Peptides against a protein of PDB entry 2MBZ. Designs and how they scored, part 33

Target 1, 143 residues: chain A of PDB entry 2MBZ
Amino acid sequence: GINLTPEEKFEVFGDFDPDQYEEEVRERWGNTDAYRQSKEKTASYTKEDWQRIQDEADELTRRFVALMDAGEPADSEGAMDAAEDHRQGIARNHYDCGYEMHTCLGEMYVSDERFTRNIDAAKPGLAAYMRDAILANAVRHTP

## One batch from the design tools (peptide; aimed at target 1 V25 T32 F115)

Design b2_p24_5_s4 (made by RFdiffusion4, then SolubleMPNN; from b2_p24_5, 17 letters changed)
Fold by OpenDDE base, seed 5:
Structure b2_p24_5_s4 (fold): chain B 143 residues (1-143), chain A 24 residues (1-24)
Amino acid sequence: as target 1 above (143 residues)
Amino acid sequence: SLMERIRELKERNGGLIASLEYYF
């Protein structure tokens, strides 16, 4: 799990406790490469590491919201670049994330109501927009 | 199809991690 004190967890994640999903994740994905890689990488993460990861997520969220507000299509260069940064962030922080894996994650954002609800909290339709941008980015990088 | 492949990959190795619900 995340090796932070309850106080540190609150400081970084607020009312959200990611460890509440640990059992479900282990049951569903414990035998996958992504799970093993993520557990290995995050085992050494400090509070500062987790804070940086959250800051990256917040910044990316703001970028996507700004793109939507500006009326940029999900297959615009700006949206696809944001999707690429998202993919690279996952690869850096958690597990190897190729374009097919990234596309799968995008589909999960719109098919798992928990993800949809959490993402769309920033802006309605954001999950679908991200999914479309992720797919477009995958297409342009997969000739 | 692409969607069928995506569904298959998602079920086999979708990359669902606890922290991803917060960081997406």
Scores: peptide ipSAE 0.079, ipTM 0.711, DockQ to the pose 0.480
OpenDDE base, seeds 1, 2, 3, 4: peptide ipSAE 0.061, 0.066, 0.051, 0.067; ipTM 0.711, 0.704, 0.639, 0.711; seed 4 fails the geometry check

Design b2_p24_6 (made by RFdiffusion4)
Pose (drawn by RFdiffusion4):
Structure b2_p24_6 (pose): chain A 143 residues (1-143), chain P 24 residues (1-24)
Amino acid sequence: as target 1 above (143 residues)
Amino acid sequence: AAAARRRAAAALAWTAAHVGATTP
């Protein structure tokens, strides 16, 4: 998958070691089909591809988190769009985490506080803010 | 702060790649 050095993972993922939990991930659910399509795509991903996503993800926080500061609701245009923006980003980056699939991630993320702590490192409750943004975004698209 | 953002972004991106989702 990532096949990176501790140094690269640092320069890329920062102080986050996903490889250690590589096989540990499937322990949680390990039953998804999209992971299958993703492994095929993440089979050769390099540090650049991985760093490209990080710099991209960082940008997600300022805007999302900035929306929180202004006190605007997550189902807001800017917030939901930010959610749609997240979808295409994480989808084109692995296989195509569809809307319905993108939502599965939204709540299954609140369950394991390991994710939240690592994700909220930017701000508490961001996971909840995004889920609703993604959930609402999926609704205005859902037939 | 930058390190925290990097960690947040890393957890998000890697999780999306290896957690996956189930197609209904």

Design b2_p24_6_s1 (made by RFdiffusion4, then SolubleMPNN; from b2_p24_6, 12 letters changed)
Fold by OpenDDE base, seed 1:
Structure b2_p24_6_s1 (fold): chain B 143 residues (1-143), chain A 24 residues (1-24)
Amino acid sequence: as target 1 above (143 residues)
Amino acid sequence: EERARRRAAGALAALSALLGGPRP
């Protein structure tokens, strides 16, 4: 699990405990390269590292919400750039995330109600918007 | 509400990291 004290975890994640999904993740994806890479990278993360990751995710969420509020389509340059930053953030912090993997993640955001509820807490329809932006970004980078 | 939104946004990255993707 995340190598933080309960107090540190609360400071970074609040009432959300990412470790609650550890068993499910292991069962579903434990034999993947992504899982191994994530475990290896995050094993050394400090509270400050996790806080940075949260801050980056918060900023990205604000960007997507702002794009939606402005009426920008999910296949706009702004939305696709935000999706690209999301992909790169996953790659830096967790595991190698190509466009195919990213598209699969986007689909999970709308097909798994737990993800949808979590994402849409920022703005209704955000998960679908992100999925569409992720797909558009993948398409524009596909030769 | 703003604090709740930020916590939810950060949780996305954590969930993505933990759940990984389905095997492509």
Scores: peptide ipSAE 0.089, ipTM 0.750, DockQ to the pose 0.535
OpenDDE base, seeds 2, 3, 4, 5: peptide ipSAE 0.080, 0.068, 0.089, 0.083; ipTM 0.747, 0.737, 0.740, 0.750

Design b2_p24_6_s4 (made by RFdiffusion4, then SolubleMPNN; from b2_p24_6, 12 letters changed)
Fold by OpenDDE base, seed 5:
Structure b2_p24_6_s4 (fold): chain B 143 residues (1-143), chain A 24 residues (1-24)
Amino acid sequence: as target 1 above (143 residues)
Amino acid sequence: EERARRRAAGALAASAMFLGGPRP
């Protein structure tokens, strides 16, 4: 799991405990390269590293919300660029994330109600918007 | 609003939340 004290975990994640999902994640994806890479990268992460990841995720959320509020289509250059930054963030912090993998993540955001509910807490329809932007970004980068 | 954003960000920021690729 995440190697933080209970106090540090609370400071970074608040009432959300990512370790509650450790067993499910291991059961579903424990044999994947993505899982192995993620465990290897995050094993040395400090509180500051996790906080940075949280801050990046929050910034990206705000960026997508702003695009939606501005009426920008999910396949706009702005939305696709935000999706690309999301993909690159995953690649830096967790595992090599190609466009196919990214589209799979996007689909999960709308097909798993737990993800949908958590994402849409920022803005209704955000999960679907992100999925569509991720797909559009993948398409434009696929010859 | 900030807490709601943190919750949404938290759901996306933990390593566990980035694992959703094709099932093995």
Scores: peptide ipSAE 0.141, ipTM 0.741, DockQ to the pose 0.483
OpenDDE base, seeds 1, 2, 3, 4: peptide ipSAE 0.137, 0.139, 0.113, 0.050; ipTM 0.741, 0.742, 0.734, 0.707

Design b2_p24_7 (made by RFdiffusion4)
Pose (drawn by RFdiffusion4):
Structure b2_p24_7 (pose): chain A 143 residues (1-143), chain P 24 residues (1-24)
Amino acid sequence: as target 1 above (143 residues)
Amino acid sequence: SEAARAEAAAMLYYFALATHPRHH
């Protein structure tokens, strides 16, 4: 998958070692179909592809988190759009985490506090803010 | 819903890789 050195993973993922949990991940659910399509895609991903996503993800925090500061609701245009923005980003980056799928991630994320602590490293409750933004975004699209 | 979970749940590894904020 990532097949990166500890140094690269640092320069890329920062102080975050996903490889150590590589096989551990499927331990949680390890039952998804989209992961299959993703592994095929992430089969050759390099540090650049991985770094490209990080710089991209960092940008997601400022705007999302900045929305929280202004005290605007997550189902807001700017927030939901930020959610739609997240979808296309994580979808085109692995296979195409559809809307319904993108939501599965939103709540299954709140369950394991490991993710939240690593994700909230930017700010607490961001996971909840995004899930509603993504959930509401999926609704305005859902028929 | 359970089918969607079975389709998307294991993406959390790659989701975490895509969404982890870095500390500079």

Design b2_p24_7_s1 (made by RFdiffusion4, then SolubleMPNN; from b2_p24_7, 15 letters changed)
Fold by OpenDDE base, seed 4:
Structure b2_p24_7_s1 (fold): chain B 143 residues (1-143), chain A 24 residues (1-24)
Amino acid sequence: as target 1 above (143 residues)
Amino acid sequence: MEEVRKAGASMLGFYEMATTPRRR
């Protein structure tokens, strides 16, 4: 899990503790390459690293919300670019994230009610918007 | 603002969980 003190976790993640899903994640994906890569990368992460990652995620969320508020379609260049940055952020911080993997993540955002609820807390329909942007970005980068 | 942070944290926390669930 995330080796931060309760205080540090609160500073970074607030009342949401990602480690609440640690056991489920281990059970379902503990034998995957993505899980191993994530554990390897994050093993050396400091509080500052986690804060940076959280800041990036927050900025991305704001970016998608702004796109939605501006009426930009999910398959617009702006939305697709945001999706690409999302993919690259996952690849940099957690695990190799190709376009196929990214689309699978997008589908999870709309098919797992826990993800949908948590994502849509920022703005209703955000999960679906992200999924569509992720898919569009994958399509434009697929030969 | 809190909702945005929560969403971001959710995305990060779920990345470990969402690696292969929908992969065919």
Scores: peptide ipSAE 0.069, ipTM 0.735, DockQ to the pose 0.053
OpenDDE base, seeds 1, 2, 3, 5: peptide ipSAE 0.076, 0.061, 0.068, 0.065; ipTM 0.730, 0.703, 0.723, 0.726; seeds 1, 2 fail the geometry check

Design b2_p24_7_s4 (made by RFdiffusion4, then SolubleMPNN; from b2_p24_7, 15 letters changed)
Fold by OpenDDE base, seed 4:
Structure b2_p24_7_s4 (fold): chain B 143 residues (1-143), chain A 24 residues (1-24)
Amino acid sequence: as target 1 above (143 residues)
Amino acid sequence: MEEVRRKAASLLGYYEMSTTPRRR
């Protein structure tokens, strides 16, 4: 699990405990490279590291919401750039994330209701918007 | 705008490509 005290976890994640999914994650993906890489990387993460990750996620969310509010389509350059930054952030913080993996994650955002609810808390339809942007970004980088 | 405190970072780190068909 996340190597933080309860107080530190609250500071970063609030009342939400991501470790509630530890058993499910291990059961479903424990044998994947992504799981291994993530566990290895995050084992040394401090509270500040997790806070940085959360801040990056929040910034990305605001960026996507701003694009949606501006009426920019999900396949716009701005949206695709945001998707690329998202992909790179995953690669830095968690595991190698190619474009195919990224598109699968995008599909998860709309197919797993738990993700959809969490993402759309910022703005209804955000998960779908991100999925579309992720796909568009993948397409432009895989000619 | 609300902070996405409920974003499950741990879940983001784990997904098997074969579990969900890619949209085509």
Scores: peptide ipSAE 0.060, ipTM 0.736, DockQ to the pose 0.060
OpenDDE base, seeds 1, 2, 3, 5: peptide ipSAE 0.058, 0.060, 0.059, 0.059; ipTM 0.695, 0.702, 0.719, 0.697; seed 2 fails the geometry check

Design b2_p24_8 (made by RFdiffusion4)
Pose (drawn by RFdiffusion4):
Structure b2_p24_8 (pose): chain A 143 residues (1-143), chain P 24 residues (1-24)
Amino acid sequence: as target 1 above (143 residues)
Amino acid sequence: PAPDPLVLLTTAGGMRKAAEEAAE
């Protein structure tokens, strides 16, 4: 998958070692179909592809988190759009985490506080803010 | 549908990299 060195993972993922949990991830659910399509895609991903996502993800925080500061609701245009923005980003980066699928991530993220602590490292409750943004975004699209 | 863990690990990495950069 990532097949990166500890140094690269640092320069890329920062102080986050996903490889250690590589096989550990399927332990949680390990039953998804989209992961199959993703592994095929992430089969050759390099540090650049991985770093490209990080710099991209960092941008997601400022705007999302900035929306929180202004005290605007997550189902807001700017917030939901930010959610739609997250969808295409994580979808085109692995296979195509559809809307319904993108939502599965939103809540199954709140369950494991490991993710939240690593995700919220930017700010607490961001996971909840995004889920609703993504959930509402999926609604205005859902028939 | 079950979630894709690779997506989660990738995103977690993004937030940890952002945290590292913010620390500097």

Design b2_p24_8_s1 (made by RFdiffusion4, then SolubleMPNN; from b2_p24_8, 16 letters changed)
Fold by OpenDDE base, seed 2:
Structure b2_p24_8_s1 (fold): chain B 143 residues (1-143), chain A 24 residues (1-24)
Amino acid sequence: as target 1 above (143 residues)
Amino acid sequence: MEPDGLAMLSLSGGFMRAAARRRR
């Protein structure tokens, strides 16, 4: 799991404990390349690495919320750019994330209610907005 | 195609943190 002390984990993730999902993740995705890549990369991550990842997620959340509040459609250039940054962040931190993979992740955000609730806690409809932006970004990069 | 759920759950945790800040 995450190579942090309980105190460090709390500082970085708060009440969210990613290790509580380790068994489910292994059962569902343990034989995928993405899982292997993520385990390989994150095995060496420090508290500072995990904190940076959380900060990036927080920034992206604020960015999408701001776009929604401004009335920018999910297929706007601003929303698609935010989706692209999201994809690149996954690629840097976890595993190779092409546009097809990213699209699948977007669908998961709206089809798995656990993801939907977690994401929409920031703003109702955020998961759907992200999914739509991810799709639009994928389309513009795969003509 | 199925993703690495652990990584995505970690990112979801980030969204929860952002949500918590917004609610405060």
Scores: peptide ipSAE 0.075, ipTM 0.703, DockQ to the pose 0.585
OpenDDE base, seeds 1, 3, 4, 5: peptide ipSAE 0.069, 0.060, 0.069, 0.074; ipTM 0.690, 0.694, 0.695, 0.700; seed 4 fails the geometry check

Design b2_p24_8_s2 (made by RFdiffusion4, then SolubleMPNN; from b2_p24_8, 15 letters changed)
Fold by OpenDDE base, seed 5:
Structure b2_p24_8_s2 (fold): chain B 143 residues (1-143), chain A 24 residues (1-24)
Amino acid sequence: as target 1 above (143 residues)
Amino acid sequence: MEPDGLALLSLSGGFQAHAKRQRE
């Protein structure tokens, strides 16, 4: 699991319990390449590493919210660049994330209520906006 | 600022997306 003390986990994740997701992922996808890659990468993560990952996620959220507030369309360069950074962040921190995988993630953000509720907590409609930006970014990078 | 947990959801979502893609 995550190599953090209970206190460190609370400092990084607050009331969000990552352990419940580890069990679910292990049971359902423990034999996938993505899982193996994630376990390999995160095995050495320190508290500072996990904090950085959380900070990056929060920064990305704020960035998308700012784009929405500015009225930028989801297929704008700004929104697509944010989507690209999101994809690359997943690739760096967890597992290889190509444009097809990223597109699947985007669809899940709007089709799975667990994801939608979490994302839209920052701003209503954010999940849909991210999905559209992810799709647009995938299109511009697909020959 | 409190973390939103998006990264962890993305991790879980990625695994789900991968599994769904493989099954389809």
Scores: peptide ipSAE 0.041, ipTM 0.704, DockQ to the pose 0.059
OpenDDE base, seeds 1, 2, 3, 4: peptide ipSAE 0.041, 0.040, 0.040, 0.041; ipTM 0.696, 0.691, 0.693, 0.702; seed 1 fails the geometry check

Design b2_p24_8_s3 (made by RFdiffusion4, then SolubleMPNN; from b2_p24_8, 15 letters changed)
Fold by OpenDDE base, seed 1:
Structure b2_p24_8_s3 (fold): chain B 143 residues (1-143), chain A 24 residues (1-24)
Amino acid sequence: as target 1 above (143 residues)
Amino acid sequence: MEPNGLALLSLAGGFMRHAKKQKE
């Protein structure tokens, strides 16, 4: 799991326990390259690393919300750029994330109610907006 | 509950679909 003390976990993640899904993730994805890469990369992460990752996620969330509030379509340059940053963030911090993988993740955000609920906590419809932006970004980068 | 990047990555159901495509 995450190499943090309970106190550190609370400081970084609050009441959310990222390890609560560890067994399910292992059962579903334990044999994938992405899972292996993520475990290998995150094994050495410090509290500061996890905090940075959380900060990046929060910033991206705010960015998407701002785009929605401004009425920018999900296939706008701004939304697609945010999706690209999301993809790159995953690639840097966890596992190789190509555009196909990213679109699969986007679909999961709207098909798995757990993700939808978590994402939409910031703004209703955010998961769908992100999914659409992810798809649009993938299209523009796939000739 | 606020959005959490780890939650979004941990349950990556997208992994399944992608993995299937890679194996096929």
Scores: peptide ipSAE 0.052, ipTM 0.692, DockQ to the pose 0.049
OpenDDE base, seeds 2, 3, 4, 5: peptide ipSAE 0.047, 0.042, 0.047, 0.050; ipTM 0.678, 0.679, 0.678, 0.688; seeds 4, 5 fail the geometry check

Design b2_p24_8_s4 (made by RFdiffusion4, then SolubleMPNN; from b2_p24_8, 16 letters changed)
Fold by OpenDDE base, seed 4:
Structure b2_p24_8_s4 (fold): chain B 143 residues (1-143), chain A 24 residues (1-24)
Amino acid sequence: as target 1 above (143 residues)
Amino acid sequence: MEPDGLALLSLSGGFQRHAARRRR
């Protein structure tokens, strides 16, 4: 779980408790390398670390929303670069995230209501836009 | 409001699809 006091967790995540997903993840993927990596990395995270992760996520959200508002296609260089930053953020903060894994995550954003609802809270259709940008970024990086 | 895909839930969903792809 998140190694923060209840007050710190509230300050960073608000009413959302990220630990609510721990049981599901453990049941499904508790024996995987990715799960192990995530648990090992996050075990030492401070409040400031978690806040930075949230700030990074917010920044990426704003970038994607701005691209959508500007009418930029999801396979534009700007959108693909934002997708690449998203992938690298996952890799840095949580677990190794190659392009194949990233495309799987993107697909989940549009197929799992829990993600779609969360992402589209910023802008309707954002999850689909991100999925398409993630896919485009993966394609351009495939030799 | 839930943050954009917490790593744990992302991992669960991503791994499922990745595993399915590997089997094909």
Scores: peptide ipSAE 0.050, ipTM 0.701, DockQ to the pose 0.050
OpenDDE base, seeds 1, 2, 3, 5: peptide ipSAE 0.047, 0.047, 0.044, 0.049; ipTM 0.698, 0.702, 0.696, 0.705; seeds 3, 5 fail the geometry check

## One batch from the design tools (peptide; aimed at target 1 N118)

Design b2_p25_1_s1 (made by RFdiffusion4, then SolubleMPNN; failed a check: the pose's geometry; its pose is not in this set)
Amino acid sequence: MEEEEERRRRLRRAAGALAFLAASL

Design b2_p25_1_s2 (made by RFdiffusion4, then SolubleMPNN; failed a check: the pose's geometry; its pose is not in this set)
Amino acid sequence: MEEEERRRRELRRAAGALAFLAGSL

Design b2_p25_1_s3 (made by RFdiffusion4, then SolubleMPNN; failed a check: the pose's geometry; its pose is not in this set)
Amino acid sequence: EEEERERRRRLRRAAGALAFLSASL

Design b2_p25_1_s4 (made by RFdiffusion4, then SolubleMPNN; failed a check: the pose's geometry; its pose is not in this set)
Amino acid sequence: MEEERERRRRLRRAAGALAFLSASL

Design b2_p25_2 (made by RFdiffusion4)
Pose (drawn by RFdiffusion4):
Structure b2_p25_2 (pose): chain A 143 residues (1-143), chain P 25 residues (1-25)
Amino acid sequence: as target 1 above (143 residues)
Amino acid sequence: SFDPLALFATAGAMRKAAHEEEEAE
């Protein structure tokens, strides 16, 4: 998958070691179909592809988090759009985490506080803010 | 269905951003 060195993972993922939990991840659910399409795509991903996502993800925080500061609701245009923005980003980066799928991630994220602590490292409750943004975004699209 | 690897990608970014902020300080 990532097949990176500890140094690269640092320069890329920062102080986050996902490889250690590589096989541990399927322990949680390990039952998804999309993961299958993703592994095929992440089979050769390099540090650049991985770093490209990080710099991209960092941008997600400032705007999302900035929206929180202004005190605007997550189902807001800017917030939901930010959610739609997150969808295409994580979808084109692995296979195509559809809307319905993108939502599965939103709540299954709140369950494991490991993800939240690592995700919220930017700010607490961001996971909840995004889920609703993504959930509402999926609604305005859902027939 | 979803891809848990997407979570790693995002989790890594949040830790990378947090580390860059520590350096900036």

Design b2_p25_2_s1 (made by RFdiffusion4, then SolubleMPNN; from b2_p25_2, 11 letters changed)
Fold by OpenDDE base, seed 2:
Structure b2_p25_2_s1 (fold): chain B 143 residues (1-143), chain A 25 residues (1-25)
Amino acid sequence: as target 1 above (143 residues)
Amino acid sequence: SFDPLALLALAGAAQRAAARARAAA
């Protein structure tokens, strides 16, 4: 799991408790490559590493929200670039994330109500916007 | 924010979905 003290976890994740989902994740996806890669990578993460990851995620969220507020379509260059950065961030921090995997992740953002609710807390429709941007980005990078 | 464990959960589900999609193709 995440090797942080309760205080450090609170500093980084706030009211979110990562341990709340650890058992479910292990049960549902413990045999996947993504799970193994993520556990291996994150085993050495410090509080500063986790904070950086959260900061990157927050920045990306704000970026997508700004794009939506500006009226940029999800298949705009700006939205697709944000989706690409999201994909690369996952690849660096957690597990290999190709365009196919990313597309599936985007679909899960809108198909699993828990994720939809979590993402849309920043802005209604954000999950769908991200999904569409992810798909568009995957299409433009597919020969 | 994007929960890292949530991302892992999504990745696992996505991985299975991708595998099924390839198998169905």
Scores: peptide ipSAE 0.113, ipTM 0.703, DockQ to the pose 0.037
OpenDDE base, seeds 1, 3, 4, 5: peptide ipSAE 0.108, 0.068, 0.102, 0.072; ipTM 0.702, 0.666, 0.694, 0.658

Design b2_p25_2_s2 (made by RFdiffusion4, then SolubleMPNN; from b2_p25_2, 12 letters changed)
Fold by OpenDDE base, seed 1:
Structure b2_p25_2_s2 (fold): chain B 143 residues (1-143), chain A 25 residues (1-25)
Amino acid sequence: as target 1 above (143 residues)
Amino acid sequence: SFDPLSLLALAGGFARAARKREEEA
């Protein structure tokens, strides 16, 4: 899990505890490369590292919401760029994330109710919008 | 605060599962 004290974890994540998924992920996919990469990379993360990651996530969320509010299609340059930044953020902070992997993540956002619920808390339909933007971004990068 | 990236940080295995399901479909 996240190597922070309860106090530090609360300061960074508030009432949301991402560690609630640790047991299930370990049980089902503990032998996957993505899991191992994430564990290895995040093992050294400090409170400040996690805070930066949260700040990046918040910024990206606001960016997608703003695009939706503006009526920008998910295959717009703005939406695809946001999807690309999302992919790169995953690759930088957690595990290798190519366009195929990213597409699979997008599908998970709309097929797993837990992800959908958490994502759409920012704006209804955000998960679907992100999925569509991820697909569009993958297509434009896959000639 | 909650965010999709925080979920992904601990749910890397879900990505592989999703890919496998897609490949099997």
Scores: peptide ipSAE 0.080, ipTM 0.661, DockQ to the pose 0.048
OpenDDE base, seeds 2, 3, 4, 5: peptide ipSAE 0.079, 0.070, 0.084, 0.076; ipTM 0.683, 0.681, 0.675, 0.674; seeds 4, 5 fail the geometry check

Design b2_p25_2_s3 (made by RFdiffusion4, then SolubleMPNN; from b2_p25_2, 11 letters changed)
Fold by OpenDDE base, seed 1:
Structure b2_p25_2_s3 (fold): chain B 143 residues (1-143), chain A 25 residues (1-25)
Amino acid sequence: as target 1 above (143 residues)
Amino acid sequence: SFDPLALLSLAGAAQRAAARRRAAE
């Protein structure tokens, strides 16, 4: 799990405990490269590292929401750049994330109701918008 | 915010989906 004290976890994540997903992740994907890479990378993460990850995620969420509110299409340069930053953030913090992987992630954002609900908590339709932006970004980078 | 462990669970499914696509190509 996340190597933080209960107090540190509360400071970073509030009432939400991200470790609630640990068992399912291990059971379903414990033998994948992504899992192994994530465990290796995050093993040394400090409170400040996890806080940075949360801050980056929040900023990206706000960025996508702002694009949606502005009426920017998901295949706009702004939306595709946000998707690219999302991909790179995953690669830096968790596991190798090529464009194929990223596209599959985007599709699952809209196919798994748990993740759709969690993402759309920020704005209805955000998961679908992200999926479309991710796909557009992948297409422009792998013509 | 996005949950990194949730993202990992999605990544696992994505790897399998990608593998299936590659096998179908």
Scores: peptide ipSAE 0.098, ipTM 0.702, DockQ to the pose 0.036
OpenDDE base, seeds 2, 3, 4, 5: peptide ipSAE 0.099, 0.062, 0.096, 0.120; ipTM 0.700, 0.629, 0.701, 0.704; seeds 2, 3, 5 fail the geometry check

Design b2_p25_2_s4 (made by RFdiffusion4, then SolubleMPNN; from b2_p25_2, 12 letters changed)
Fold by OpenDDE base, seed 2:
Structure b2_p25_2_s4 (fold): chain B 143 residues (1-143), chain A 25 residues (1-25)
Amino acid sequence: as target 1 above (143 residues)
Amino acid sequence: SFDPLALLALAGGFARAAARERARR
């Protein structure tokens, strides 16, 4: 799991223990290369590393919401750039994430109600907007 | 497929980001 003290976990994630979902994640994806890469990479993460990841998530959320509020379509350059940054963030922090993988992740955001609900807490339709931006970004980078 | 934020998102990592954004609006 996340190698932080209870105090550090609280500082980064609040009064919730993200490790409560570790079993489900392991059961669903424990045999994938992505899972192995992520476990290997994050094993050395400090509190500061996890905080940076949370900060990146905050920034991404703000960017997408701002794009939606501005009326920018999900296949706009701005939305696709935000999707690209999201993909690169995954690659940097967790595992190799190609465009096909990224597209699959986007689909999960709208297919798993738990993800949809959590993401849409920022703005209704955000998960769908992200999925569409991810798909558009993948298309523009694929022959 | 595996999402690196699956654990954190379901647990509230991404959810907290969303909540923070909502609070700023």
Scores: peptide ipSAE 0.211, ipTM 0.783, DockQ to the pose 0.377
OpenDDE base, seeds 1, 3, 4, 5: peptide ipSAE 0.071, 0.198, 0.076, 0.211; ipTM 0.694, 0.776, 0.695, 0.779; seed 3 fails the geometry check

